# Ledger of designs, part 164: peptides against a protein of PDB entry 6DSZ

Target 1, 361 residues: chain A of PDB entry 6DSZ
Amino acid sequence: NYVVTAQKPTAVNGCVTGHFTSAEDLNLLIAKNTRLEIYVVTAEGLRPVKEVGMYGKIAVMELFRPKGESKDLLFILTAKYNACILEYKQSGESIDIITRAHGNVQDRIGRPSETGIIGIIDPECRMIGLRLYDGLFKVIPLDRDNKELKAFNIRLEELHVIDVKFLYGCQAPTICFVYQDPQGRHVKTYEVSLREKEFNKGPWKQENVEAEASMVIAVPEPFGGAIIIGQESITYHNGDKYLAIAPPIIKQSTIVCHNRVDPNGSRYLLGDMEGRLFMLLLEKEEQMDGTVTLKDLRVELLGETSIAECLTYLDNGVVFVGSRLGDSQLVKLNVDSNEQGSYVVAMETFTNLGPIVDMCV

## One batch from the design tools (peptide; made by RFdiffusion4, then SolubleMPNN)

Design b2_p18_5_s2 (from b2_p18_5, 9 letters changed)
Fold by OpenDDE base, seed 1:
Structure b2_p18_5_s2 (fold): chain B 361 residues (1-361), chain A 18 residues (1-18)
Amino acid sequence: as target 1 above (361 residues)
Amino acid sequence: VNIKGFLKVEVEETVIEL
């Protein structure tokens, strides 16, 4: 009996960093189709600690820390709408992955959105939001003792949502989203009422953003608000302040992924469809009252990598570049450029053997 | 942390049934 060890998937479709194994450990989590790889960032290197097989392609993978948890929990949603919350538990040398909660969030009626599944978590861990179908926003309340993930839908008037995030620093859970209508693309906010199971008017909106506005980044305090990334422009809005830049360098290729570098939201990595890696910088201005406001936005080209499906900053200028189309990479960001003007040095490259065609025999 | 790359270590697999 030749157990043909089915070749493990090599294409990366998601990556996150956080404190999943312990409060003190920095982890890298990598999604490769139905597989989750868990690493600990150590002084010796990225140490693998566990591999997890899922019954389905991972579509969403997000770390979050509920109030009173010492470490992060992992939310996973599969392409077949199976949701779970996972916990890492170590007892001596024994390592267990505990399912804290699970459920199927598929609707019997709905048009699956052409832009795919979006899953987001409220920064205060009050709820998970899911954009699965056009004209619907699914909410999963986050309750401490809930083993069964119960969801409800709120109707969206905006049928063509492009991207959505929860905002930081909001009294109620507040979403910010880019949507398209016959007049163009717009940004809107809604408060999400768990009690009434409805949307309330959000703090702000911006009509007629860039026609190709494709991504929303929620900015943490002290700045708050959101960044909207387009083909030609990057805009910041927080209700009180609006700032836009149109750096010519981003026009050459579409930005497709981002990752926050600093906890305060002062820097973001951006990756485009040509494998260019950028740093987005938020320049702060301290007011006389001690408030921090956004002074300016800047974009700097760092160098080239594999085409990123996902990016995650680890520590000490090390970045994991998760690639679906090319080889994934571990790269170092340097302060000084090399002879070619690049700040990026490849540390390790992981050969992508292409999509495993699941021959359903 | 001074990250040196990925370590080659065998790990146990767990399957999550949902």
Scores: peptide ipSAE 0.265, ipTM 0.863, DockQ to the pose 0.839
Fold by OpenDDE base, seed 5:
Order: sequence, then C-alpha cells, then structure tokens
Structure b2_p18_5_s2 (fold): chain B 361 residues (1-361), chain A 18 residues (1-18)
Amino acid sequence: as target 1 above (361 residues)
Amino acid sequence: VNIKGFLKVEVEETVIEL
C-alpha cells in the first residue's frame, strides 16, 4: 500500500500580517488552498506555530480586531461559502484554534460573480461585507456574542462590481467600489445601514474612471478616501481632494495586488503581472490648521520578484511575496539600490510544485 | 526585528470542522 502522502499545497492564495497569536506577536498567516500556516515573526526568523486544515479552499482571509479584543481574530470564507471567525488560544504549550462563530453564507438564488469572491471588513469592525453574487452585497453583522454568523443581502443596482472596500473614518460603515456599466467604469460609495438593511448615499462618487480600473485601496486617516488603480493611472479621491497620476512604468504590466506598508497609509507595495514590485508613496502636506492633505502621489520601481498573488510587509523592510503561479519569496527591501538599480534582495524562495490536483479518486 | 528567514520546525496540524 503506497500511501501516497498527498503533497501539501505550495501555491499561495492569500497572506496577511497581524497580531493573531497574541497582542505582542507579529504573525504571518499564509493560505495555501485548504491549508492555513501560522508563523510568528521573531529575531531568529519566521517560526511556524500551527498549521490549520480547512474543509474547503480559502477564498477570503482577513484579520480584524473587534472592540475589547486584545488580539486579532481571523475571518475565513471558503469557496463553498463556509464562513468562520477563528481565535488563537495558547495555554502553556497547548495551542488551540477556537471557532468563535461559523455559518454558511451561500444563497439559494444568485449568479456567482465572474471576478470571484470578495470579502471585506469594516475598519471599526461593525460588519463583514461579501460580494459573492452579482447585484447582491451580503452583510454579516459583527456582534460579540454571536456564535452563529447571520447574514443578510442588500441589493446593489450596480451588477458588475470589480472591487470593493470599506472606507476609514466614516460615521457609518461605508463601501467604495469600482463597477462597470455600458458607459465604462465608475467609482461609487454607499453607506450601509445595519438597522434598515439598505444602502444610503455615500459621501462621494467618481464617474468615468479609467476603463481598466481594477482595484480599490481604502486609505486610513489622516488622508482618508481611496486609491483607484488602473492599467495606466492611479487616482486618489476622498470627496474633497482628487489627484491622478499616469506613470509610464505601470502601463507595461497590470498591477494585481497591493499591501499597506505604513499604518497611516503613506506607502503601499504594488505587484504586477510581470513580478515587478513598486512602492506607491502618498506625499503629505500639513496645513497651518494641522490638517493633513495629499500633496502628491509617486510610484517607485523597487525591483523584481515572483509574480505576487498577495504581498505583505512584515517588519524592517522584509516582505513576503505570496505566489500562486511561481515560487513564493521572502524579500528584503534595501535603502540603496544594487548595480542593476534594484532595491529588492531575495532572502528565501519557496518552491511552488504547482496546483495539487485533488484527484478525488 | 532582523528576520533571517523561515525556521524549520515541526508543528501540529489542527482541522477546523465547519
């Protein structure tokens, strides 16, 4: 009996950094199909602490910290619409992953969106938002005592949502999304009413964005607003300030992932389909009244990596490059460029053995 | 933190039943 030890998945589908194991620990969480790997960032290196098998492909993985929690909780949604909220609990050497809440969020009726599953969390942890089906936005209220994830749908007039995020600094949970209609792509905002289970008019909109606008980045305070990434342009909007750049260097390949470097949203990593790694910089201007405004946007080419499915900044210029198509990497960002003009040095490379074809025999 | 790389440590697997 050859027990073909089913090879563990190596392709990375998602990664996130936060404080999952404790308030003090910095963690890297890596999703590899049905598996979650949990690491602690230490002075010695990335120490693995737990592997978690999920009953389904991980489609969404997000860390969030509800009010009164000392550490982050983990939201997972599978491709089969099984949702859970996980907590890490350690008692001496005993490590448990506790399911705080779970539920199936599948609808009986709906067209699955062609752009796949999008899951987002309100920065104030009031709700989870899910774009699973065209013309529907699913809301999971975040309540402390709910062991059962109850969800409801709000109808979207916009049938073709490209990307969606919750905005920061909003009195009510507010989504910002890129959508497509027969006239092109547009950006819109909605406030989400938990009480009325409806959308209210959001603070702003931007009609006729770039035709290939594909990503929304919610920018934290003090800037607020959102960044919209296209094929040729990067735009910022917060309702009052609009700024657009069209750096020729981004036109060469489509930007496909991003990660915030600074908590204040002053820098973002961007990865494209050629494995180029960029830094997006938000230049601030401090007004005489102490208000901070966006002065300019700048893009810098850092170097080349594996084609990122996901990026996460860890600490001290170290970045994890999660790759689905190629080898995942741990890379170092340097202050000075090498002779080739690259600021990127590969520290470690993880061989991707390709998609494990789950031969359900 | 000066991150050197990934450490080779065996860890226990947990399966989450949903």
Scores: peptide ipSAE 0.269, ipTM 0.867, DockQ to the pose 0.871
Fold by OpenDDE base, seed 3:
Structure b2_p18_5_s2 (fold): chain B 361 residues (1-361), chain A 18 residues (1-18)
Amino acid sequence: as target 1 above (361 residues)
Amino acid sequence: VNIKGFLKVEVEETVIEL
């Protein structure tokens, strides 16, 4: 029996940066279909430390740090609705990936949503939220000692959720989502009650947003609130402040991914369907009372890359561009533009061999 | 950190059984 080592998948469908191997290590994690690659950011470069095979296509991959953990844990959800929480453990030269918790979160009844699987984690690590099916929001409570990921559903009145995130700085876990109804697209918030297993009224809503509003970015404190990205506009709302911009440059192609650069949410990378890389900047205004408010939003074109499925800022202006449709890239953001006006320089390019058709022989 | 690129190092594969 020749185990033909099937070519490893090359198409990237997720990437995250955090502190998974240790509290001090900066890691890049790359999802390639059923494979997870783990790298450590070093002075010499990105050192691979482990490759992990998963029983299924990775659909969600998120790092999170529960209270009392020294390093990040990894949440993975597969396309077959197998959920797990993974921990990196090193003992000398031995590297183990420990399953802290797992479970299957598939429902017997439900219409799979057309926008696919969405998985989000509360910033305070109280719960995981999953939009798997229309009209349902699945909640996985995060309990320290629970090896079994148990989930429950809350009914959503909003059947067509486009994107959803947990907000920062909320006393209760609060989701913000874009949804579509016959009147258009809207933004709404809900508080999630773990006790009552229901939604409570959220802090704010915005009816009749841009018709093509497609992404929600939760903004950390001190700003709080959310950014809503459309085809023509980028809007900010936090309940008290609303601000919208409509930079003509974003109309050319749909923004499809984002990544936070600064921990305080002052900058975000945006990638579009043409492989254009943008910086979204949140300009702050310090009030006389010491409160920080959003003054303005600005978008800058940085340059061109492969069409990003995912983006992650590493350090020192280095960005990993995870591509599903093209070659993934490691790129450098420069302070000064080149002769073509680009701030982007490709450092390394990774050939995408396309979808591995698992030929079942 | 001055990231120079990806290092070519062989790593052990682990399979997660769920």
Scores: peptide ipSAE 0.265, ipTM 0.868, DockQ to the pose 0.854
Fold by OpenDDE base, seed 2:
Structure b2_p18_5_s2 (fold): chain B 361 residues (1-361), chain A 18 residues (1-18)
Amino acid sequence: as target 1 above (361 residues)
Amino acid sequence: VNIKGFLKVEVEETVIEL
């Protein structure tokens, strides 16, 4: 009887950074199918502090800090639509993961979206938004005293949502999304009314974006607005300003993930399907009234990594490259290029053993 | 922080039932 010790999953399907263990600790959280690994970023390295087993594949993993919380909470949604809000609690050497709230958000009626589950959190922590089914946007109001995650649906006229984010700096929770119709791909915004449980008209829209527009990045203040990433172009829009670039270097492979480097949204890491790592830079223009506007967008090739499913900038130019298809990596971004013109140096590589095919022999 | 890599430390596992 060979007890095949069930090998822990190695493929990374999500990663996030924040202050989950404490207000002061910088954490890296790594989702590996049904498992969550929690690390603290230290001067000695990434210290593991806890592993969490989930009863299902992690489909969404987002850190957020509700008003009056000293540290971030973790929202998880599983592929079976089990939702929870988790809190890290340490008492001396005892470490507990507390379920603050939970619920099942599955609908009996709906077509699961072909582009998969999207979960987003309002930057002001007013709600969680879920695109689970075509033509529906699910809202989970964030209430501190509620242990039961209650949700409601709002009908979306746009059936084929590609990506969606909440915008920053909006009086009401506002979503920005790329959708496809018979005429092509478009960007639209909606305000979400918790009271009326409906969409109101958002601040702006952009019809006829690039046909392969696939990602929305919500840009924090002072810029606000969103970045739309396509196959050939990167566009910025905030309602008042539009700017587009078409750098030839991004055309070679599809950008599949992004991560914000600077809290003010001045820089983003971009990863493509060939494992190329880019920096997207937002150049500032300060107006005479002290307002900050976007002057320009620039893309720089940093180097090559494993094919990223997710990217996480940690600190001091260290980036975690979470890979599903290849080996995950810890890499260093340097200011100067090496002899090969790369700004990327691999620090550590983590062998991905692939999906455990349960060969029932 | 000058991150040197991942530390090899044993950690406790918790299972979250939902």
Scores: peptide ipSAE 0.266, ipTM 0.866, DockQ to the pose 0.849

Design b2_p18_5_s3 (from b2_p18_5, 7 letters changed)
Fold by OpenDDE base, seed 1:
Structure b2_p18_5_s3 (fold): chain B 361 residues (1-361), chain A 18 residues (1-18)
Amino acid sequence: as target 1 above (361 residues)
Amino acid sequence: VDIKGFLDVEVEETVIEL
C-alpha cells in the first residue's frame, strides 16, 4: 500500500493575525487552499500549533471578537459558499477546534461576481457582510441570543462592486465600497438596517475616484473613514476630510494587498504585483480641542519581497508575506536601510512547490 | 478535525446553525 502522502498545499491564498488560541497569544493563521495552519508568534519565531483540513478552498478568513469573548473567533467561507465560525479550545494538552456555527450561504439565483467572493465583519461584530453575487449583499447578523444565524440579502443598486469594507466608529453598521458604472469608479457608503433588512443612506460618497481604484481600507479611530487605493493615487475620505496623493513610485506596479500595522491606523503595509513592499503613513495633526485629524499621506518604499497575495504585520517589525506565486517569507523591517537601500531583511523563506492540481480522481 | 458535513439547508432563508 503506497500511501501517496498527498503533497500538502504550499501556495498561500490568505493570512490573518490575531488572538485565536488565547487572549495573550499572538497567532498567525495561514490559508493554503483547503488547509488552515495555526501558529503562535514567539520571540524565537513561528511555533506550529495545529493544522486543520477544511471541506473546500478557503475564500474568506477573518478573525473577530464578539463582545464578552476573551479571544478571537475565526470566520471561514469556502469557494463553495460553506461558512463556519471556529473557536480554539485548549484543555491541558488537548487542542480542539470547535465549530460554533456552520451553514451554506449560496443563493439559488445570482451572478457570481467577477471580482470573486468578498467577506467582511463589522468592527463592532454586529454582522458579517458577504458580496457573493452582483447586485446582492448578504448579511449574517451576529446575535448572541440566537441559536440560528439567519442570513438575508439586501439588493445593491450598484452591480459592479470592486471592494467593500465596514467602517469604524459608526452608530449603525456602515459599509464603504468602490463600484464601477458607465461614468467611472465611485465610492459610496450605506448604513445597514438589521431591523428593516435594507440599506439606508450612508454618511458620505465620492463620485469619480480614480478609474483603477481597487481597494478600500477602513481606518479606525481617531481618523475614521477610508483609504481608497488606485493604480496612480491613494485617497483618504472620512466625510469631513478629503486628501489624495499620487506618488510616482506606485505607478510602476499595481498594489494588490494591504495590512494595518498600527492599531490606530497610522501605518499600513502595501504590496504590489512586483513584490515591492511599501509603508503608507497617515501623518496626524492634533487640534487644540484634542481631536486628531489627518495632516498628510506618505508612501515609502521599504524593499522587495516575494509577490504577496496577503500581508500581515506580526510584532516587533516582523511581517509575514504570504505568496501564491512565489515563496512565502518572514521578513524583518529595519529602521536603517542596508547597502542596497532596503529596509527589508528576509528571516525565513517557505518554499512554494507550485499549485497542487487537485486531481479530482 | 474534519468539520463534518455542511447540511445543504434547502431553506429559503440561509440559516447558519450555531
Scores: peptide ipSAE 0.074, ipTM 0.556, DockQ to the pose 0.025
Fold by OpenDDE base, seed 3:
Order: structure tokens, then C-alpha cells, then sequence
Structure b2_p18_5_s3 (fold): chain B 361 residues (1-361), chain A 18 residues (1-18)
């Protein structure tokens, strides 16, 4: 069945930045329903290099670099639970997208989670984690030369996971997640044992976080730990240090997406449901022993954009705003504000024609 | 890199068959 999509999808479901085409190239990858667009960041502009039709709606799209790979690989999970790992290969002018591994990770039994599909990759590339169903955490081990993505489930006692990430700097793969129970929302960590196929006790937990805590950001070293974003508060925890801020400006609308700007996790872009773009800043304190600790958290309003489904910082203050509900944008972050106090300037806007219903005839 | 915008270039479409 050739699904001749008469119109290309315009709504953006995901975007990522990394080194997919080569070790040296900076790429923007954009997921639009069943389509993947691949761009190279050049001095001339964002050059399209490939468009890829997927066998289903892209639900997860993440770049990762296993040990011994020179460039990033792409993990994709579809809404029909087909998983693949893709590699970009160029041979002269010929461009191939190679499926390194694939598999279907659907379970016959399980309640699909109301917060949708979550896919995460361990920063050390030991495993992929999937929250697909309530009370289950699916693990895909990342083995070299394995063409078949095999998965197993670990039972979660916490039935209502809101968001989950792998932490950085952990000896074993460690997840941090927000969950809801009858007493409220909480944060917990688990170590994931590949050998025993079970959870071990994680390094820390935080009971009774903000009632609307909705997002986990894993913070890289030297800070480590996680940021928990709520409706009213932003909190940091790493097991040793806790810090919370409640900037009034974030109460106006729910933060729905984030992107790390700096490799060390000192800055993050945040987007809310009104299209406001924020910078979250982690202020460092250098201790006398040379350790770096978090001193403070700060939030700054940068300006307004389309309502972001996803954000990705490219380079030199340029950000791609992937929108599902509105027009996607390429925006410039300026050092100085305009007359309206905005640091955001739209460079390009991409008309969203709305959800293309692929009528399979 | 000074990003100037998206370039209007036609690219080949590939479908991943699994």
C-alpha cells in the first residue's frame, strides 16, 4: 500500500540538534508526523540534505552516540511502537539512511499512559527506557552489532508517571521521575539493573513536590541531578543539594518543553502554552576544593514565539521553535532587548496547515 | 556559524521499509 500523502505534514512533533550526518556537521532534525527532515547548519543557511518517510507517526526522536561511534545515531519510536536506530551514511552524492536496528516494542497487555509515550536514552548509552504503559518501564539494552531491538519490562510500583529521564554521572543507569499518587506528586529515582532486570533503590527521592510538577530535566556534570518544573516552581535536586524558586512569571502559563543550551547544563530554553520563551539559568559556585555546586536558579523572559511543541538551540543564538499548534519558527536570541523588551526576533516562519489526516484510502 | 535561514533546495525522499 503506497500511502501517497498528497500534502506534506507541516505540524512539528519533535526536533533535535546534533551530529547525525558527520562528526563535524551540526544538524537540525525535524519530525513532522511520519516525515523526518534533515538539515545541515551551514554558513549559507540550513541546507536540507534528506527527507525520510517513516512507517508511522514519530512519537520519540532522540540522538545518541554509543561508545565507538564517530557520529550520532538516531533513535525513533513510532506511535505504533515500532522502534529503530538509524544511521546517516553518505557515499559521494549518494545519501542512505541505514536501519542499524529495529523492533516492535508493543505489549499485548497494558494500559497506554495518559501522558503519552516517553522515550529516554541513558547518557552513557547503556539502554533506552520507554514509558509506554502504566506500571511498566520498558528497557531496550544497547548492545553493539545487535540488529534486533529486544526489550523487557520492569514493573513500576508508581502507576502514574508524569515524566522520566535518565540522570547523568551515575555508575548504573539511573532514572528520575515525577509520579502522582493520592497524596500528591513526588520525585523518585531508581537504578536500573540490566542483569537482574529490576529496579534498585536510587540515590535520592523527594516526596510532596509541587502538585503540578510536570517535567524532569536531567542536568549533566558538574552539577548532576535533576530540575523539576511545575506550574509555580522550579526545583533542583542532586541528592546533596536542594534549591527551589517560584518566579511569579511562570504561573501565567504551563511550561511544556525545554532544551539545553549549554553542554554543561548552565542554561535551558523553556517554552510555555502561551508561546513565551524563557531562559533558565543555573548559577555556579566553585568550592574551595574545586567542586562546582549550584548557587542559584534564575528565569528570564526572552520573548514570545509560536507555541512550542519542541525547542532546539542550534548555534549563535539561533533557535528552532517546532510548533504543532501554530507556525514553526527560526528565531534569533539577541543580547540586547528591543523597544518592547523582547530578546527574540523571528528570522523565518513556517506556515502550519494543520493536522493532515492521512486518509488511508 | 551565522545561520541565515532555511535554504530552498530539493532533496530526495527516502522511505524506510522495515
Amino acid sequence: as target 1 above (361 residues)
Amino acid sequence: VDIKGFLDVEVEETVIEL
Scores: peptide ipSAE 0.300, ipTM 0.884, DockQ to the pose 0.833
Fold by OpenDDE base, seed 2:
Structure b2_p18_5_s3 (fold): chain B 361 residues (1-361), chain A 18 residues (1-18)
Amino acid sequence: as target 1 above (361 residues)
Amino acid sequence: VDIKGFLDVEVEETVIEL
């Protein structure tokens, strides 16, 4: 009986960066199907510190820092709707992953959305939002004393949500989403009332966005608002300012992932279906009153990588390219281009062995 | 931090039952 040691999954389906192990440590967290790998960014390299096995495929993985936590907590949702909040705890050499809260958020009634599970966290950590089913937005209130994740649904009139994020700088938790109706794709905002368990009218909307608008990026302060990414266009809207660009370079392939480089939202990495890596730049204009407004948007082609499922900017121009379809990579962004005009240099490549087809031989 | 790459270090596995 050869116990074929079940090969560990190699396909990356999510990655995040933050301060999970400590307030001071920069971490890379990599989701590989049912497994979570935790790394610490060190001067020696990316040091693995823990591997976590989950009872289910990781569908959502987000770091967040509730008010008065010293370090980030990890929200995980599985494809079977098991939710948990995890804490890293080290006591000397002993490393524990503590479940702070858990719950199953599955509904008995609902059509699972064709675009899959979306999980988002309010930047002020007031709630988690989940788009699991068409016409429903699930809310998990974040309460420190609650070990049981309780959720409620709010009905969405918009049945076909493409992407959704919480906005920054909102008095109430506010979602911004792209949705499709028979007239096309649109952007709308809603305020989420925890008290009344309903949506209130959000600060703005944009009807008739690009037909292939697929992603929402919430922009932090001082800009606020959102970036909407389409096939042909990138638009910014914050209620007061609208700006759109249509750089020809993005038309060649669909942008499928993004990652914020600067904490203030001045730069974003974008990855497309051909493995092209872009930098999206938000140009600032300082007003005479000291307010910062968006002057312009610019896109630069950095180079080529594996097809990213997820991107994480780490530090000093080092980026982790998590790939589901190809080999994951650690890459360096350079200030100057090489002889081929690329700003990207592969540091390491991690062979993706694909899905373990259980060939019952 | 000047990141040099991934380190080949053995780590402990934890299983989270949900």
Scores: peptide ipSAE 0.294, ipTM 0.877, DockQ to the pose 0.836
Fold by OpenDDE base, seed 4:
Structure b2_p18_5_s3 (fold): chain B 361 residues (1-361), chain A 18 residues (1-18)
Amino acid sequence: as target 1 above (361 residues)
Amino acid sequence: VDIKGFLDVEVEETVIEL
């Protein structure tokens, strides 16, 4: 019996940063197919803490902190619709990953969406939202009084959702999504009623956005609203303000991932299919009433990295570049450019040995 | 679909044994 030691997956398909091991620790969590890797971010680099085998390919991985948790919990959804909520627990030298919740969220009826599984968490931790199937939005209420989480579906009239996020600063959980119909791509918002298990009209919509609008970024307060990333344009909308830019530099390659740099949403990293790393800057204007409004959007080319599947700003200008197609990297963002005009310096490279072809044994 | 657990469940330690 040749025990083929199955090579561990090296291709990164997701990454998140937060406080999973403790309230004080900054963690990087990396999804590599069925494997979850947990690191502590230190001044010396990434310290490995734990590896966890998942019973399926990780499709969604999100950190969230319910009201009264001291640290973040981890939501994972697999490609086979197994959901879990994980907690890190350390007892002396013993490290345990506790399953706080688990269940299969697969529906008996539904067309799996062509844009894949989307999982999102309300910033106020009121619910998890899942777009698994066309014309359905699954809600998992995050009620602390219930020992069991009861997921339900809301019918979504928009069959072809491209991307969806929960908005910040909304009285009710509010989704913002890009969808496609025969007339093009559009942005719409819905409030989610947990009580009535339905959508209410959201605060705003924008019909006829760019035809290749592909990503929604929810912007935290004080700006609020969302950024819509297209092939040729980047747009901001919050219901009161609309602003669009079409920087020629982004037309060269499709932006495929993003990550927030500043907690207030003033800066975002953008990665494209050529491995170019950009900074999206939200320029603020302070109004006389103390409100902060978006003045302008700007995109700057920072440099080149491995082709990012996911990006995570860690701290002190250090960025993790999770790559599926190439080597993952830790990179440093510098204030000053090098002689080539790059602000990016590779600090560490993690060899990608390619896709583990599931040798069905 | 019911997802079991979230609060004060005696964590059935589903030790995902490696």
Scores: peptide ipSAE 0.037, ipTM 0.578, DockQ to the pose 0.045

